# Ledger of designs, part 317: peptides against a protein of PDB entry 6GMG

Target 1, 331 residues: chain A of PDB entry 6GMG
Amino acid sequence: DSDDRVTPPAEPLDRMPDPYRPSYGRAETVVNNYIRKWQQVYSHRDGRKQQMTEEQREWLSYGCVGVTWVNSGQYPTNRLAFASFDEDRFKNELKNGRPRSGETRAEFEGRVAKESFDEEKGFQRAREVASVMNRALENAHDESAYLDNLKKELANGNDALRNEDARSPFYSALRNTPSFKERNGGNHDPSRMKAVIYSKHFWSGQDRSSSADKRKYGDPDAFRPAPGTGLVDMSRDRNIPRSPTSPGEGFVNFDYGWFGAQTEADADKTVWTHGNHYHAPNGSLGAMHVYESKFRNWSEGYSDFDRGAYVITFIPKSWNTAPDKVKQGWP

## One batch from the design tools (peptide; made by RFdiffusion4, then SolubleMPNN)

Design b2_p25_5_s2 (from b2_p25_5, 17 letters changed)
Fold by OpenDDE base, seed 4:
Structure b2_p25_5_s2 (fold): chain B 331 residues (1-331), chain A 25 residues (1-25)
Amino acid sequence: as target 1 above (331 residues)
Amino acid sequence: MEEEAKKIAEEGIEQEKKALALNQS
């Protein structure tokens, strides 16, 4: 609960952004200026720029999740998540590796597990699946046609996702997207929708019934992708932060980064948009800032988190919140 | 399933992120 959270004021539709400033390889600006950029670049519905509504500004004010929220049109459910985990690396490091000086066994195992995730491969898997989904959407005018197309595409590629249950988040994601059902959105027409990607960073040690060590140092077995599909079961993600290891220490519950539907083939050149915290200009945290980071900067994450997932959702093609090309900063 | 998604979303809003390490950088 953020009692000091404030909704950013409206910005005139034609107001141009101030220049972004560099921040450790990222482009940074205050949330009000991001709203200006968003209105100029991302706000377009059916080719017409729109002023960010009060509701959208309120969503945005929630920080990093707010950036994904305003651009995806819904609060992230994180149900269709992908990652890549190197099981061989994990086993080898556990067997042949040693704890660092002063590192407990639990710390060592948690660290090794974290390091066994490949963020780039996880991202690539999500992009691959999004591409398959987009092909399935392209000429499908009802959900049944979409699902049939999707199964055919998966079969042609010999993708293990073809074996997922019909009730799986993989197959149910589209029908569970509010904008798909909206008249001015998809209007129940899959061909009017496109797959988009965002990423979530979170803590693995969220099980309160587990050991304190897992809550402090990570659960090596939690939130691993399923072999073959790369799907991560996110059902146990309850936004519980890492437990403190010392008095006064605190960790953040999650981070979100918006990618959308960029076509840049080089992962390192893709741009991820995220926020630092909820907007509290009169509070201790201060004004919310928005960052546009390259993949390297995004994927590094923070010590608060030991898991990264790449999530697929859908938006109407008429929205410009997920353009093919994203330019970092302004101008 | 929509109800489940709604519940997850509501829970997420209730447990919103407060700050990031980026604020310290």
Scores: peptide ipSAE 0.028, ipTM 0.696, DockQ to the pose 0.214; fails the geometry check
Fold by OpenDDE base, seed 5:
Structure b2_p25_5_s2 (fold): chain B 331 residues (1-331), chain A 25 residues (1-25)
Amino acid sequence: as target 1 above (331 residues)
Amino acid sequence: MEEEAKKIAEEGIEQEKKALALNQS
């Protein structure tokens, strides 16, 4: 029950974290210990270490989304999302493939669609776009200058995003970022902001008016990226979980992973930070745990989800929640 | 747009749920 959620207590600013422990190829720790690490490594504002505030601890307590929330400074809106989908593979497998033994047609189509997404290419696209945005931000002191720079960068790269509508999440994302407008944040100065990335795993079959099969096994046509841009329309994502396929089966509504702005060129070496569930130390779920996973561990996802999106948002450069290098675990 | 984003975020908070069992795989 969500009523069991508890805000983790404050940790002393100078308290060092305990060592993380290995867990299924990732580094794992309890939420309180993550707060300790966060204060030592990620808490810096204008180069000064900060104690995680009560508000931030409350955000963090929401689990996987809480990790992204505390590091991005806002609850994820998922407006600027990217993915990669192989249309040719999808069509070919549907035409020439066959359902596995015991697999229904709907299961087959859902699986083929899921397998036609390339998480690595989706991530690469998001990184590419974030890089373009960062170049556009670098010397722009107002939104108009940023948008002009962005258009120029896209034109130089012959990127299809240059054809997006001015109202597109691609162009509106910065002005819709609360920290951009904050005095101690961007203060309406794009050059004080940087693009960051997080990922969301979710279920495609969320349309209540669709067939039960789509809700159970996925909607092959839902949440596909637009050709050329890689943009995913996330407007239909309402955090609806997969429908049970058997009695007693239940699925989780989403998972979030924080990447930030790591510069590691090898995707497989990038670190993704995420949580298991909301913090309920006195409840059935228990204490929240935080995981630092390599890309392979993160991108694998779970059967609960058949979509992965890589989302761009912005944070002030004065924040250290998205450093160039992230070290997995502690020490 | 901000109002819409806020609404989506609020809906997300209300619907937030993740089970421990996911981390056992």
Scores: peptide ipSAE 0.026, ipTM 0.710, DockQ to the pose 0.216
Fold by OpenDDE base, seed 3:
Structure b2_p25_5_s2 (fold): chain B 331 residues (1-331), chain A 25 residues (1-25)
Amino acid sequence: as target 1 above (331 residues)
Amino acid sequence: MEEEAKKIAEEGIEQEKKALALNQS
C-alpha cells in the first residue's frame, strides 16, 4: 500500500554512515544510512557537500526508482534505452530446443526470448553511446553545436544512430533534461553536462490485448532492440507487472539500478545501486533498503522481469552523483 | 515534449515500486 510510504528524516551533514552489510555479493544498508553515504560521497555540487533535501529524500523513498531519481535529478522517462538481442540464438533454440518437463510452449518461448537478451552487450552498447555523447558535449556551448558534434561522431564510427530522426529520443534527450536548462545545472550549455546510465528491469507481456499466455510467460517479440542502433522502443512500457501463473502469486512492476558514469572497463566490476521497495518503516514492508550490487548481481534480475534495458540520461558535471569510481558499501 | 516527459514521469509515480524479491533473500 503506497499510503504507507514515509519520507526518511534528514540526516546531519556530518554524520558518517554505519557499515554496510554484505549480502550475496551485494552491500546492503537501510535507506537512512544510504542518505548518510550519499551526503558524504555523492551530494557534492561544485565540489561542495550538500545535505539531501526533503524533496530528494521524498524521491528516494519510492524505492528502486527513487535511487535513480535522486541521483539523476528526474523521474526516469526511459526514452533512450538500449539492449542486445541474439536473434540467431532465439531462432535456433525455438527450432531445436524443447520445453522442459512441465513447461508450456508459451513458457518455453518466453524463457528462450529472455535468455536471448545479452545484458552485458546491452550495457556495453549504452556505454559506447554515452561515450559518443560525452565527446559531442565537449566544447559544445549550445544545443546546435552538440547535435552537429554528435552527428559527426556517429558518422565517423559509421553508427546507425546517425540515421535517427532529429526528434527521436536520441537527439532530443539533452533538450528534454530539466537540469540542462537549470541555471545551476547546465544553464543551456551542453559542455556542462555529461551522459549517465541507469538500468530498468520490466515485463515484456504488458499488452492487455494479447493472449493470457504472453502476459503470464512473456511476449517473445516485445521490447526487442532495433538492429544496428540497439534502441528499444519503450513507449509500450506502462509499468504493468507480470500476470500470476498460479494462485497467490504476485509480481512487482519494475526494478531500477543506478550506474552513473563509472569508468571501470570491466563490466563485472561495475557497481549498481538500487532499492528493494518504498520506505514504509511503520508498514508491513518495513524500511527501505538500498543495495550496491556488482553487475552480475544486478543483471540477474528476478522472475518478475524478462527484459532489461540500459538507459542514457544527462546530469550536470557539477553533480557528484555519477563519479568515475564507485566504492561498494561502507567503509 | 517536456510536457510529455512530465506526464510520463507522473504516471510512473502512480505506479511506484512496491517490493522486490530481495526482501525475501
Scores: peptide ipSAE 0.030, ipTM 0.706, DockQ to the pose 0.213
Fold by OpenDDE base, seed 2:
Structure b2_p25_5_s2 (fold): chain B 331 residues (1-331), chain A 25 residues (1-25)
Amino acid sequence: as target 1 above (331 residues)
Amino acid sequence: MEEEAKKIAEEGIEQEKKALALNQS
């Protein structure tokens, strides 16, 4: 029960973390130990490490979303999301493929749709866009200058995003970032901000008006990226989990992974930070654990989810929650 | 748009992730 959630206690600023342990190809630790690592590595504001505040610890206690929340400075809105979908593969498999033994038509279509997404290409698209945005931010001292720079960069690259409406999440994302407006954040200066990336795994079959089969096996047409831009309309994502296919089966509503602004060119070497569940040390779920996974481990996802999106947001450059290099585990 | 974002965030908090079964493969 969500009522069992507890805010982790404060950790002394100078307390070093205990070693992480391997867990199925990941580095794993308890949430309190992650707080220790966070304070040593990611907490820095203007080059000075900070103790994680009570508010930040409370955010973190929500589990996987809490990791992204603490590091991004805001609850994920998921408005600027990217993915890659192979339409030709999807069509060809539907036409020429066959359901597996015991697989329903709806289950087959849902599976084929899931398999038609390319997580690596989706991630690369988000990184490409984030790079363009960062170039646009670099010398822009007001929003107008940022937007002008962004349009120029997109035009130079012949990117379809140049044709997006001014009201698009693509152009409004910076303006809608609280830390951009904060005095100790961006202070309305784009050049003080940088683009960062996180990922969300979720279920496609969330439409309550759709068939039960879509809710159980996925909606093949839902949450596809727009051609050319790679943008995913996330407006219909309401954190509704997959419907059970058998008695006693239950699914989780979402998973979040924090990437930040790593510069590692090889996607397979990038590190994604995520949590298992909300912190309930005195409850049935137990203490929250934090995982640092390579892209392979993250992108595999779970049967709970059939969609992955890579989302861009912004943080102040003065924050160290998104360093160029992330080391997996401790030490 | 800000109001919509707030609603999404609130919904997310209300429907918090409870548990995740990690792949053991």
Scores: peptide ipSAE 0.027, ipTM 0.726, DockQ to the pose 0.200

Design b2_p25_5_s3 (from b2_p25_5, 16 letters changed)
Fold by OpenDDE base, seed 3:
Structure b2_p25_5_s3 (fold): chain B 331 residues (1-331), chain A 25 residues (1-25)
Amino acid sequence: as target 1 above (331 residues)
Amino acid sequence: SMAAAKEVAEAGIQQQREALALNQS
C-alpha cells in the first residue's frame, strides 16, 4: 500500500541537478533531483528535451519500479526474463556441502540455490539476446519482417530460442509493447524500436501451497532458467515477499533496476538506476531516493531476494531513456 | 490508461525499505 504516496512536483525544464551524493559505491539523490537529471539527459524525444509529465512523475513516485516504469514507458510485465543457473555447482554443493552451524537443511538448500545463480552470466545472456533482437529490428518495417529476421539470426547462431513457440513472450514481446503501436512511438515499424534491459530481484518461495521452510528460506527449484534458452518462467512471480524467519522481521516484495541499452562491454562498469521506496515526503518513509549503482552493487541485491532476472522490453529509438552511455551521478 | 496503470501498480507494490539501510545491514 502507498496511501501516503505523493507525486513529485514538476521541475523547470532548464533546472540543472544538484550534485549526487556518493554512498557505498553508488550515486544517490532525492527523486526531485533525479527528475532534473532525467529532463537534462533522458527526456529527449526526437532529439528535443522534454519536461517530465505529470503522468511520468506519478509513475516514478512508485519507487524502484517507478524508475523502470518511467524509462520503459510501461509498467513492467517481466515476461521476457533471463537468468543463468549452474546446475552442476548446485548438485555438487548439496552432495558435498554441509549446513553451517545453526543453519537448517532448508536454509542451506535455499542458500546453495541462490549462490548457484550467476548474475553476470544472466545479464550477459540478456544482452546477447537483446543484440540479436536489435539486429532483427533493423530494416524491418513490419512485424513479419522482424520475426523472419529474428528466426534467421537465431538459426545462424544455433540458438535454442529458435524453437520457442510463436506465442512465447520471446516472439510476442514486440507486438505487446504499447509504444510500438503508438503513432509517436514505433508506429508499428519495428525499425523504430530497440531492445532494452531491466532487472528484477524477487523471492523464490512464493508458493503458498509449499512448505513454510520454502517461504522462509527459498524454493531451490523455483524460477530456474530453461536450459539452452536461459528463459525464466515468471508466471509464478506474484510479488510475494519472503516470509519472516523471526518475529518482527519483514521483507520487501521486489526491487527493479534500469539498465536500458548501455554499450559498455564490461559488465562491472554498467550503471543500474533504481529507487528505494515510493515517494512519501510527508510520511514515515520520507522522500524517495534514486540510486545509480554499478553492476556489482546492483547484482549483490539484498537478503529479501534470492532471485534476479534480467528482462528485455522495447522502447522507441526516438526516446533517450536508454542511451549508449550512462554516467553515474551528477555532474 | 492511467487508472489501469495505477490499479496494477497499487496491487503489486508493497512498502520498500531504505536502500541504504539494506546495504548497511
Scores: peptide ipSAE 0.026, ipTM 0.698, DockQ to the pose 0.331
Fold by OpenDDE base, seed 2:
Order: sequence, then C-alpha cells, then structure tokens
Structure b2_p25_5_s3 (fold): chain B 331 residues (1-331), chain A 25 residues (1-25)
Amino acid sequence: as target 1 above (331 residues)
Amino acid sequence: SMAAAKEVAEAGIQQQREALALNQS
C-alpha cells in the first residue's frame, strides 16, 4: 500500500555510516545508512557538508527514482536520453533467426530487439556528449555563449547533434534545469554548471493502442535511438509496466541508476547507485535499501525492462553529488 | 548464482509501481 511510505528520519551530520554488506556483486545498505554516507561524501555545498533536508529525505524515500532525485536536485524528466541500437544485427537476426521452442513470434521479435541494444555503447555516447557539454559550459557566462560553444564543439567533432533544432531537448536542457536559475545554483551562469548522467530502465511496450503481444513481449520499434545522434524520444514513456504474460505475474514500472560525473574511463569500474523500493519500515515492503552496483550489475537490468536509456542533466559545480570518483560501499 | 541474484533483486524492485503512483498524485 502506497500509504505506507515514510520519510526517513534525520541523521546527525557527523554520524559515520555502518559498513555496507555485499549483495550479489553490489554493495547494499538500508536507506538511513545511505543518508549517513550521503552526508559525509555527497552533501557538500561549496565544500561544506550539509545535513540532508527533510525535502531531500522525502525525495529519497521514493526508492530507485529517489536516489537520482536527491542527487540531481529534481525529479527525472528523461528528456535528453541516449542509447545505442544495432540495426543490422536486428534485421539479420529477424531474417535468419527463428523463435526458440515455445517462443511466440512476438516474443522472439521483442527479445531480438532487446538484445540489439548495446548498453555500454549507449553509456559511452552519453559520456561523450556530456564531455562536449562540459567543455561548452566551462567559460560560458550566459546561455548564448554556451550554445555557441556547444555548436562549435559539435562542428569540430562532426557530430550529428549540431543539426538538432534549437528547441530540441539537447539545446534546451540547460535552460530547463531549475538549479541553473537558482541564485545559489547556477545563477544563470553556465560556467557554474556541469553535465551529469543517470540511467533509466523501462518497458518498450507501453502503447495501449498497440497489440497485446507488444505489451507483453515488447515493441521492437519503440524507443530506438535516432541514427547519428543516439537521441531517444522519451515522450511516450509513461511509466507503464510490462503486461503480465500469465495470471499473477506483475512487473515494475522503471528502475533508475545514478552515475553522476565519474571520470573512470573503464565502464566496468563505474559505480551506479539505486534503490529497491519506497521506504516502508512498518509496512509489508520494509525499509528501503540502497545499492551501489558496478556497471555490469546495473546494465544487466531485469526482465521487467527491455530498454535502457542514459540521460544527461545538469547540477551546480558547487554540489558534490557527482564527484569524479565514487567508491563502492563503506568504508 | 546469477539467476538467484536476479530473482532476489527483482523481488526488491517489484514494488516500485506504488512509489510512482504517489509521485504522480
């Protein structure tokens, strides 16, 4: 019952976390202990530790999305999303492959589409774009300067994003970031902001006007990245879960993982922070747990989802929610 | 096993639906 959600209590600013526990290649802890870690490591504003506010604790209490929410400073809008899809592999497998024993045609097509996405390449594309954006931000003191710098950087790299419309999520993302406009945030100065990355796992078969098979097994044509840019149109993502294929089966709407701005070049060594469910310590679900996963563990996802997107947003450089290095677990 | 790990993890995430409903209300 959604009414069982509770905001975690405040933790003393100087309280150190208890050790995390290993959980299938992940580091795991209860949400209250994550708050302690967050205050020690990620809470800094202008170099000073901050107690997680009641509002931030409330955001966090919503589970996996709460982790991204508290660290990005806003509820995920998912507008600037990237992925990588191997069109040739998809076509070839559909042409030359066959359904497995007991697999329907729709199930086969959905599986082939899912397998045609490359999570690592999608992540690398987002990192590439974030790097370009960060270079464009560095010495830009107004939005016009940022946009000019961005176009120049894209031209130098012969990047297809240079051809995007001025109203596209790519060019509008900064101006649409609340913290950019805040006096204690960016204060309308792009050079005070940096690009950060999070990931969303979700279901492709969300169109209620489509066939039941697509809702059960995936829509092979949905949420593909645009050629050249890697941009995914997320406008049709309405947080609708996969439809059950058998009685009693149920699926989750989404999963969110926070990456931030880690500089680790090896994708496999990057750390992704996410939660299991909303905090319900006195309810049937129990306390919320926070996981810090390596990329392999994160990108594997679950059967609930057949799409992964890597999303760019912005935070003030004065925040420490996206440090260059993230250490898994505690200590 | 990887399968067991996935099952445990999936069980933990299965209740995210309710969290979303609250965010939209």
Scores: peptide ipSAE 0.026, ipTM 0.643, DockQ to the pose 0.044
Fold by OpenDDE base, seed 4:
Structure b2_p25_5_s3 (fold): chain B 331 residues (1-331), chain A 25 residues (1-25)
Amino acid sequence: as target 1 above (331 residues)
Amino acid sequence: SMAAAKEVAEAGIQQQREALALNQS
């Protein structure tokens, strides 16, 4: 019950983290210890360490989304989302494949659709776009200059994103970022901002008017990326979980993983930070834990989800929540 | 708004994973 959520207490600025616990290729710690690490490593504003504020601790307490929230500075809107879908693979498997023993047709189609998404290519696309955006930001001192630079970059690369509408999430994302408008943030100067990436896992079968089979086994046609751009329409994502297939079964509504702006070229070596659940130290769920996972562990996801999206947002360059290098665990 | 963000977050929080589920992957 959400009523059991508690804001973690403040940690002294100089308190060093305890060692993280290795767990199935991940580094794990309790939320309070993550706050300690965050203050030492990620809290810097203009090169100065900061204590995590009460507001930030409250955001963090919301679980996996809280990790992305505290590091991005805003609740995820998920508007600028990318994925990769192999349509040929999907069509071929539907045509030539067959349901497994005991698998329904709907379950088969849902599974085939899930397997037709390529998480690595989706991540690569997001990184590519983020790089283009960062180049467009670098010398732009107003939004108009940023947009002009962005269009030029896209034209040079013959990128289909150049054809997006001016009101699309792609072009409007910067202006819709609160930290861009903040005096101590971007101060309306694009050159003070950088693109960052996080990922969301969610369920495709969220349409309540659709068949029960789609809600249970996935909607093969939902949340596919647009050809050429890789953009995913996230407007129908309402954080609705997978429907139970048996009595008493329950699924989680979403998972969020924070990547930021790591420069590691090898996707497999990138670190993704995420949480297990909201902080409820006195409740049935217990204390929130934070995980730092390699891409392989993150991208694997769970049976609760059949979609993954890689989302671009922006933070001020003065923030250190998205450093070039992220070290897994502590020390 | 912050209020809207909290509302969305609260609606989502109720269904977050237990630690055991994450460790099994």
Scores: peptide ipSAE 0.124, ipTM 0.779, DockQ to the pose 0.370; fails the geometry check
Fold by OpenDDE base, seed 5:
Structure b2_p25_5_s3 (fold): chain B 331 residues (1-331), chain A 25 residues (1-25)
Amino acid sequence: as target 1 above (331 residues)
Amino acid sequence: SMAAAKEVAEAGIQQQREALALNQS
């Protein structure tokens, strides 16, 4: 029950975190201890540590989305999303494959579609685009200059994104970022901003007008990336969970993982920060825990989800919520 | 709206613990 959610108390600015504990290949800690780490490592504004504000602690208390929320500075809009889908694999498997024993046709098709997504390639595409954006931002002091730089970069790379409409989330993402417009943020200066990445796991079968089978087993045609660009139309994502396939079964509507702007070239060595549930220390769910997972642990996801998107947003360069290097756990 | 976003987030997160536990077992 949402009524059980509690905002974690403030932590002293200079309080060092307790050691994280290993949990199935990831580092785990309680939310209060993450706040301590966050204040020591990620809180910096213009190089100075900051205490996590009450507002930020409240955002964080919402669980998995809260981690992305506090670090990005806004509730995720998921407008600029990327994925990779192997259409040939999908078609070939549908044609030549067969349902497993006890698997329905719809379940088979949903599974094949899920397996045709490549999380690593999707992540790589987002990183590639973020890099292009960062180059376009670097010396641009107004939005027009940024857009011109972006178009030039895309043209030089022969990237299909150059053909996107001016109203596309790709071109509008910066202007739609609140921190870009803030006086103490970007102050409408693109060169003060940097691209960052987070990931969302969600269910494809969200259309209530579709068949029950699609809601239970996935919609094979939903949330595919556009060829060439890798852009995913997220407009149909309404945070609707997978429909139960058996009595008593329930699924979560989404999961969020924060990557930021790590420069580690090996995807498998990147660290993803996420939460388990909203903070309810006196409720049935208990205290919120924060996990720092390697990419393999994050990208594995859950049976609740059959889509993974990698989303680009922007934060001020003065924030340290997306450092070049993220160390897993503590110390 | 922020209120709507919070509601959606809260609804989804309640079951996240169970999913995590299942994957760890």
Scores: peptide ipSAE 0.028, ipTM 0.713, DockQ to the pose 0.311; fails the geometry check

